Peptides against a protein of PDB entry 7AE7. Designs and how they scored, part 224

Target 1, 321 residues: chain A of PDB entry 7AE7
Amino acid sequence: KVYKDLREFLEVLEQEGQLIRVKEEVNPEPDIAAAGRAAANLGKNQPAVFFEKIKGYKYSVVTNVHGSWQNHALMLGLDKNTSTKDQFYELNRRWDKFPVPPNVVKREAAPCKENVIDKDINLFEILPLYRINEQDGGFYISKASVVTADPEYPDDFNKLNVGTYRIQVKDRDRVGIQALAMHDIAVQLEKAEAENKPLPIAITIGNNPLVTFMASTPVGYNQNEYEFVGALQDGVPMDIVKSDLYDHLYVPAGSEVVLEGHIIPRVRTVEGPFGEFPGSYSGARLQCEVKIDRITHRTNPIFENLYLGIPWTEIDYLMAL

## One batch from the design tools (peptide; made by RFdiffusion4, then SolubleMPNN)

Design b2_p24_7_s2 (from b2_p24_7, 17 letters changed)
Fold by OpenDDE base, seed 2:
Structure b2_p24_7_s2 (fold): chain B 321 residues (1-321), chain A 24 residues (1-24)
Amino acid sequence: as target 1 above (321 residues)
Amino acid sequence: MKTLEEFEAERAAAAPALAAAQAA
């Protein structure tokens, strides 16, 4: 099975008994993190946790979407009881199909374009933000697929990068982003900053689970993550759509939320601390700052966020494949 | 590794900005 978006995947997770739906209103803190920890304690069948109602917010949160081997099997469209060995075998078999170019859909056909916010941007109105860890120095967006291009070669689709980065909410319309030197975004940012130009960016939230997987998987600088998603879909192209602000940026057509903006050149602001691992916190650092200029989103957008509970984090599963 | 005290101090310093962002 191939999934067009997060919603189709969540439906399958629910059908397969790999999603817990919390229908009662919860507090953002500590209830989301507490429920995530409780779900992790269920052992091998760690379900996704879907929070329908969050006090003070309009929209829902889902966490632990990739948080088990069963969920990974289902992501690949396999039986949920497929062994890790057989999942790896199938992953490798599909990887050899690279490249599978994505389909570019029209704006009118892209669910991520259902709603637009282009003024008075407030991230708190769109995202049910909470502290993932008790001691976090802010609200984090931890499962975003961040789209950037090479500013020297903006039309080179092979240099279009889709990556996962630590993103802290800094203000209503600003986020801090951790662009490490080992990330492709750092190369692109260096080129933009050399000319004192903004780097165009699209921060996409709530994607097709294979997009999130590939955004967390290192690939070559001249390889497009969307072409790997098509390979991992066993040769079925994924659907992408042009961003609203930038002709050279393409986002997943099914994204729940798209934050379009720019990295401010030669600006660094304090970001962190963040609990990267259970019981381990990274210190505050000077990081890049993104101005959000436009939001597009699906009606009733689902905020997909990372679970960072004990004993295994969701990121451990994303990195294990 | 930062000490717990150093981390708590950083959190406390960030709290006003977070509250302002939430109230906004």
Scores: peptide ipSAE 0.000, ipTM 0.260, DockQ to the pose 0.044
Fold by OpenDDE base, seed 4:
Structure b2_p24_7_s2 (fold): chain B 321 residues (1-321), chain A 24 residues (1-24)
Amino acid sequence: as target 1 above (321 residues)
Amino acid sequence: MKTLEEFEAERAAAAPALAAAQAA
C-alpha cells in the first residue's frame, strides 16, 4: 500500500492494532510523555499513541508513529510481521528505482492548503506543544521535514533538501533550528549568510511516513529526497505542491501543517537544552532563528512529534536502516 | 538574489493577492 498522507497511515496502524487511541483529555505534561513511555514498555511491538484531547489545546497529538519494526513494515506497505531482514531487502530493492520524480499537484488539490494563517501567527494555537523530556529547555518540533533550497541554484530541483532538524519553539512566530555543519541545510545557510540574505524555509509537520523516513536518511547533496520517496513507494510518485511564499520550494501535498518562513541571516539565539537520548541532554547553544511568515494547515491538524524513551527510541527505528 | 527588505516587500505585496485568491 502507498500512503498519500499521515492520516492514511494512522488508519492502517489502527486497523493493524499498531495505534493506541487516548480519548480522555490529557495534560500536555506529563501525560503525553508518560503515555508514550507506557506504550514503549509494551515490548518490541510498540504502537503509535494518538491523543485526541489535550488540555488547553484544540488539536490532537500523535507520537511513536515510526516506533517499531511493525510500524516500519506497514510504512513500506508490507505485512506488519515482516522480518527486519526482509524489510531491509525490500527497502534496498526499491532504493534502486531512484529517481522517481514527484507529481506537482495544483494548490486546490493539496490538503495542506485547506487553511491559511498569514496574520497574528501563534504556533501554540496550531500545535499542542509540550516538553518531550521533563528537563527540556522548551517545546520542540522533532519530526518536521524541513524544506530548503540552494540559494545559488534555487531552480535546481536536485539541490532541494528535505531534512529533519531539532527545532525549538522560541516565540509565537519564531523557532530555533539546529543546522549542524554536516547537514545540507548548513551548506545552503552558509551561502545565504555570505550575502547577508534570508534562507527561505518550509517546516512541514505530519507527513506521509516515507517522507519523514527519507528526511531522516542522509542522501547526496545533489539528490532529492522526494525522488527517493517515489522509489520507496515502489515507483509510485509522491504528491508535492508549491509553497505559498516561494516558487522554488515544494512541500508534501498531504502535510498536516506547513510553517513557511525564513532563517534570519547572521542571527544566533540560545537554543536547548534538549534530551536527544534518555538521560543525555545536549547543552544550550547558539542556533539559527526562523521567522514564521505563513502557516498552511489541514482542518483539525494532527501534530506528529517524536517519542523519546527507553529501551528503544523512535529515532533508533528511523535510523536503523 | 533579493535582500531581506526586498523579500519582505514582495511578501507584503503578495499578501493581498494571496488573500484574494483564497476568497475566490
Scores: peptide ipSAE 0.000, ipTM 0.284, DockQ to the pose 0.020
Fold by OpenDDE base, seed 1:
Structure b2_p24_7_s2 (fold): chain B 321 residues (1-321), chain A 24 residues (1-24)
Amino acid sequence: as target 1 above (321 residues)
Amino acid sequence: MKTLEEFEAERAAAAPALAAAQAA
């Protein structure tokens, strides 16, 4: 089975008994994080948790989407009881199908383009933001697939990078991003900053689960994560669409929310602390700042965010495959 | 769509079978 978007995957998780729906209005803090922790305490068969109503917000949150081996099996379109060994075998078998080029769809065919915000941008109106951990220095977007390109080779599709980075909300239209030297985005940013130019960026939220998986998986600088998604879909291409602001950036056609903007050159602002693990916080650091210039989103967008509860965390599952 | 309570109830009911499957 192949999924076009997060919604198709959530439907399968629900059918398979791997999604809990919370219909009652919850407080963004502490209820989302508390319910995530409670779900993690259910052992190896951790469900996703879908919050329909969040006090003070219009839209929904889902967490722990990748938070179990059952969810990973279902992501691969396998039986939920498929052994970890057989999941790895199937993953490796499909990996050999690389490259599988994506389909470029028309703007009108892309669900992520259903709504546009190009003025008076306020992230709090689109994303039900909350502190993941009690001592977090702010609101984090921790499960976004961030799209950037090589500014020297913008038309080289093989240099298009889709990665997962820690993103802190800084203002209504600004986010901090952790671009470490080991990340492909840092190489691209260095090139842009050498010329004192902004780096174009698209921060995509609520994707096809294999996009999120590949965005968390290191690949070569001259390899495109979307071509691996097609491989992991057993040779079925994924659907991408051109970004609205940039001809050289392509985003998943089914993204719930796309934040288009730019990394401000040679600017660093305080980011953190963030609880990457329960009781373990990465300190505050100077990080890059993104200005959000345009938002596109699906009608009633789902904010997919990472669960960082007691191990095994969702990160542990994303990194273990 | 199952509530948390319904899901917990089903898991509690399935717990013996899950424990048996984890021990195998």
Scores: peptide ipSAE 0.000, ipTM 0.272, DockQ to the pose 0.011; fails the geometry check
Fold by OpenDDE base, seed 5:
Formats: structure tokens, C-alpha cells, sequence
Structure b2_p24_7_s2 (fold): chain B 321 residues (1-321), chain A 24 residues (1-24)
């Protein structure tokens, strides 16, 4: 099984008994985090948790999408009871298919382009934002696949980077992003900042589960994460679409929300704290600031966000490879 | 605002229905 988007994966998770649907209206805090913790307490077969109604917001949240070995097996299109050993064997077998170039689809064929917001941008109208951890210094987008390119080689598709970064919401149209020196985005940002130019960015939310997986998996600077997604789809190309603002940025065609904008050159603002691990908060730091210039989104977008709070969190499964 | 205890109680009450839905 290959998934074009998050929705196709959530359907399979629900069919396989690996998704809990919360139909009652919940408060963003503490109910989302509490429900995630209570799902994690159900044992080793942790389901995704889908919140249909969130007080004060229009749209839904899903969490813990990658939160178990069963969900990981299903992500690979395997039987949910596939052993961890056999999942690793299959992943390694598929990895050898790299590179599998993505399909570039037309704008009108991309679900992420169904709606456009190009003025009066307010992230709170599109994303049901909440504190993931009680002591977080703000609202985080913790499971985005962030797309950037090399500003010196914008047409080199092998240098197109898709990564997962810590993103704090700073204002209606601004986010802080943690671009550490070990991240490929930091190399690209350094080149842009050397010329005092903005770095183009697309922050994509609610993707094909293999996109989220690969965005969390370190690859070489000259390797494209989308070509690995195609390999992990057993040689089936994924669908990407050109961004609206930038000719050289491509986003997953099925993304629930795409935040297009730029990293402001040579600006650093306070970001954090964030509870990256249970009981462990990274301190406040000066981080990059992104201006959001355009949003595209699917109708009734689903906000996929990371589950944190109990041992064997979703991040442990994303990093366990 | 549901307390953590209220949410845990509702979940404990829903657990049989969830288990039944997972077994179906």
C-alpha cells in the first residue's frame, strides 16, 4: 500500500484499529496532551488520536500518527503485525532503490492548493495551536516537513532539503525555527545571510507518513528526501508540486497545510523553552525568524502534531532507525 | 475544562468500547 497523503494513512489506521477518534469537543489544553498520554498508556500498540472538535478552533488535530511499531508497519504498507525485524529488513531492501525521482504534478491537481490565504495571515485560524507540554514557552509546530534549497544552486534538486525542525509560533504570521549547525538548512541559511538575503522556505504540515519519516531521517546534503520516499514506497514516485512563491521549492502535493515564506536574514529572536523529552526542557535560545507570506491548505485541514509526554513517545519511533 | 481525572475517567469508561472497536 502506498499513501498519497495523511488522510489515506489515517483511513488505514482507523480500519486497522490504530486510530482513536475523539468526537466530543475538547479543550486545547490540557485535553489534547492528556488524551495522548492516556492513549500511550494503552500499551505497545499505541494508536493515533484524532480530535474532531477543539474549543475555539475550526479544524481538527491528529497526534501519535507514528506512535507504534504497528503504525510504522502500516506506514510501510505492511501488515500491522509485521515484526520489527521484518520491518527493518523491508526498509533496508527498499532503501537500495534510491533514487526514485518524484512526480511533479500540476497546481490544479495538488490537494494542498485547494485554498489560498495571501493576506491577513493568521496561523491561529488554520492551525488548532496548543502547548504540547505544560511548561512550553508557547505553541509549537513539532511535526512539519520544512523545505529549503541551496541559494547558490537553487535548480539543483539534489540540494533540496526536507527536514524536521522545532518551530515556535511567534505571531499571527511569524514563527521561530531552530536551524542548528548540524542541519542542512543551516548551510543554506549561512549562504543566504552572507549576502543579507532572505532564505525561501515552505513549512509543510500533515503529509504522507513517509515524508514525515524521511524529514526526520538524516541524509547527505546532496541527497533529496523525496527520492528516498519513492524508494521506501518500493519504487513508486511520490507526488510533489511547485510552491506558489518560489520556482525552485517543491512541496508534497497532498500536504494539509503549506506555510510559504522566508527566513529573515540576520534576525534572531527568543525561542523556547520546549519540552523535547519528558521532564527535559531545552532552554530559551536566540533562533531564526520566519515570515509567513502565503498559506495554501486543503479544505478542512488536519493539524498533525507530535505526541510527547511518556516513554516511547512518537519521536522515539521516528528516531529508532 | 475537563480535569485530567475527568478525562482519565471518561477514557476508562470508553476503554471497553474502544477495545470492542479494535477487536471488530
Amino acid sequence: as target 1 above (321 residues)
Amino acid sequence: MKTLEEFEAERAAAAPALAAAQAA
Scores: peptide ipSAE 0.000, ipTM 0.258, DockQ to the pose 0.012

Design b2_p24_7_s3 (from b2_p24_7, 17 letters changed)
Fold by OpenDDE base, seed 1:
Structure b2_p24_7_s3 (fold): chain B 321 residues (1-321), chain A 24 residues (1-24)
Amino acid sequence: as target 1 above (321 residues)
Amino acid sequence: MATIAEFLAEAAAAAPALAAAQAA
């Protein structure tokens, strides 16, 4: 099976008994993190947890979407009981289909374009933000697929980067991003900052699970993650759409939320601490700052966020293949 | 469907193991 979006995947997870729906209103803190920890303790068959109602927020949260080998099998459209070995075999077989170019859909056909916010931007109105760990320095967006391009070659689709980065919410319309020197985004940012120019960015949340997987998988600077998503879909192209602000940035057509903006050149702000591992906190660092200039979102957007559980985190599953 | 109360109860039962991992 191929999924167009997160919602189609969550439906399959629910049908397969790999999603728990919490219908009761929860407190953002500590209930979401507590429920995530409880789900992680269910052993190897960890379900996703969907919170329908969050006190003080309008929209829902889902966690632990990639949090088991069963969920990974289902992501590949395999039987949930497919062995890890057979999952790797199938992944490698499909990888050889690269490149599979995406379909560019019209704006009107893209679910991520159903709603627009271009004034009085407030991330807290669109995302049910919470602390994952009690000692976290703030609210994190941990499963975003961040889209950037080479500012020297903006029309080179092969240099379009879709990556996963640590994102801390700084203000109503600002986020910090951890762009390490080894990340493709850091190469692109260096080029923009050399000219004292903003780097265009689209932060996409709640994607097709293979987009999230590929955004977490290192590829070559001249390789497009969307072309790998098509390969992992066994040769079925994924659907992308132009961003609203930038003709050269393409986002997943099915994204729940798209934060469009720019990295502010030569600005660094304090980010962290963050619990990257259970009981392990990264120190506070100076990181890049993004100004959010426009939001597009699906009606009743689902905030997909990372769960950091013991003994295996969702990151461990995302990086294990 | 597991209730939030069931999750919180399971999380509370796991709290000693989490505290041990945070102290390590």
Scores: peptide ipSAE 0.021, ipTM 0.473, DockQ to the pose 0.019
Fold by OpenDDE base, seed 3:
Structure b2_p24_7_s3 (fold): chain B 321 residues (1-321), chain A 24 residues (1-24)
Amino acid sequence: as target 1 above (321 residues)
Amino acid sequence: MATIAEFLAEAAAAAPALAAAQAA
């Protein structure tokens, strides 16, 4: 099975008994993180947790989407009881199908374009933000697939990067992003900053689970993550759409939320602390700052966010990659 | 039984090798 978006995957997770739906109104803190921890404690069969109602917010949260071997098998469109060995074999078999170019769909055909916010941007109105850990220095967006391009080669689709980075909400229209020197985004940012130019960025939230998987998977600088998504879909192209602000950036057509903006050149602001591992916090660091200039989103967008479980976090997946 | 973390660590460890093998 191939999934067009997060919603189709969540439906399958629920059908397979790999999603817990919380229908009661929860407090964003501590209930979301507590329920995540409880789900991780279920052992080897960790379900996703879908929160339908969050006090003070309009929209829903889902967490722990990639949090089990069963969920990983289902992501590949396999039986949930497929052995880890057979999952790995199938993953490798499909990897050899690279490249599978994506389909570029029209704006009108892309669910991520259903709604637009281009003024008075407030991330708290569109995302039900919460502290993942009690001692976090703020609200984090931890499962975003971040789209950037090489500013020297903006039309080279092979240099289009889709990566996962730690993102802290700084203000209504500002986020901090952790771009480490080893990340492709850091190479692209260095080129932009050399010319004192902004780096165009699209931060995409709530994607096809294989997009999130590939955004967390290191690939070559001249390899496009969307072409690997098509490979992992067993040769079925994924659907992408042009960003609203930038002709050279393409986002997943099915994204729940797309934050379009730019990294401010040569600006660094305090980011963190964040509980990257259970009982450990990364120190505060000076990180890049993104201005959000436009939001597009699906009607009733689902905020997919990371679960931080003991001892293995969904970040350990994103950081071990 | 390998933990999910072990799998993704193995997948992550394999991904650079696969990416390098494809870039080559």
Scores: peptide ipSAE 0.006, ipTM 0.371, DockQ to the pose 0.018
Fold by OpenDDE base, seed 5:
Structure b2_p24_7_s3 (fold): chain B 321 residues (1-321), chain A 24 residues (1-24)
Amino acid sequence: as target 1 above (321 residues)
Amino acid sequence: MATIAEFLAEAAAAAPALAAAQAA
């Protein structure tokens, strides 16, 4: 089975008993994090948790989408009870199908383009933002697939990077991004900053689960994550669409929210702290700043965000792949 | 950090305990 978007995957998770719907209105804090912790206590078969109503917000939140081996099996379109060994075997078998080029769809065929915000941008109106941990220095977007290109080779599709980075909301239209030297985005940013140019960026939220997986999986700088998604779909291409602002950036056609903008060159602002690990906070750091210039989103967009539960976090499943 | 394989092996080993907790 192949999923075009997050919604198709959430439907399967629900059918398989791997999704809990919270239909009652919850407070963003502490209820989302508390419910996440409660879901983590259900053991290794942790369900996704879908919050339909968040007080003070218009839209929904889903967390722990990748938070179990059952969810991982289902992501691969396998039986939820597929052994981890067999999941790895299948993952490796599919990996050998790389590259599987994506389908470029027309703008009118891309669900992520249903709505546009290009003025008076306010991230708090589109994303139900909450602190994941009580001591977090702000609101984080922790499960975004961030799209950037090589500014020297903007038309080289093999250098199009789709990665997962820590993103802190700074203002209504500003986010901080952790672009560490070990990340492919840092190479691209260095090239842009050398010329004192903005780096074009698309921050995509609520994707096909294999996009989120591949964005969290290290690949070669000259390897496109979307071509691996097609491989992991057993040779079925994924659907991508051009960004609205940049002809050289392609986003998943099914993204719930796409934040299009630019990294401001040579600007660094304080970010953090963030609880990256249970009981461990990363210190405050100077990080890059992104200006959001345009938002496209599906009608009633779902904010997919990471759950950092004990003992196994969703990030452990994403990084352990 | 445990390798992906070690993580998955550990997850597989605890799967029976979790199936019991979901059935409760």
Scores: peptide ipSAE 0.015, ipTM 0.430, DockQ to the pose 0.017; fails the geometry check
Fold by OpenDDE base, seed 4:
Structure b2_p24_7_s3 (fold): chain B 321 residues (1-321), chain A 24 residues (1-24)
Amino acid sequence: as target 1 above (321 residues)
Amino acid sequence: MATIAEFLAEAAAAAPALAAAQAA
């Protein structure tokens, strides 16, 4: 099975007994994190946790979408009981199908374009923000697929980067982004900052689970993550759409929320601390700042987020192995 | 290469142990 969006995947997770709905109103803190931890106590078959009602917010949160090998099997469109070994064999087999170019859909055909906010931007009105970890220095967006291009080669689709980065909400229309030197976004940002230019960015939230997977999987700088998504879909192209602000940025057509904006050149602001891994926080650091200039979103957007911090730096290290 | 799924699965598996360690 191939999924067009997060919603189709969540439907399958629910059908397969890999999604728990929390129907009662929860407090953003501590209840989301507590319920996420409680779901983690279910052992190896950890379900996604869908919070339908969050006090003080209009929209829903889903966590732990990729949080088990069963969910990973289902993401690949396999039986949920497919062994980890067989999942890896199938992943490797499909990986060899690269490249599978995406379909560029019209704006009118893209669910992520159902609603537009281009003034009075307030992230808190769209995203049910909460502290992932009790000691976090702020609200994080941890499962975004961030789209950037090479500012020297903006029309080179092979240099279009879709990555996962730690994003802290800084204001109604501003986020901090952790762009480490090892990330493709850092190369692109360095080029933009050399010219004292903004780097165009699209922060996409609530995607096809393979987009989120590939955004968290290192590929070569001249390889497009969307072409790998098509490969991992066993040769079925994914659907992308042009961003509203930038001709050279393409976003998943099915994204729940798209934050379009720019990295402010040569500006660094305090970010963190964040619970990167269980019982450990990264220190506060000076990180890049993104101005959000436009939001597009599906009606009743689902905020996909982590329930707990993950060791991004360790991920980066392990992905470099 | 560790996948996000592996890390999320490990983080999720570790979460109970941490909740217990933070409650201690």
Scores: peptide ipSAE 0.010, ipTM 0.436, DockQ to the pose 0.031

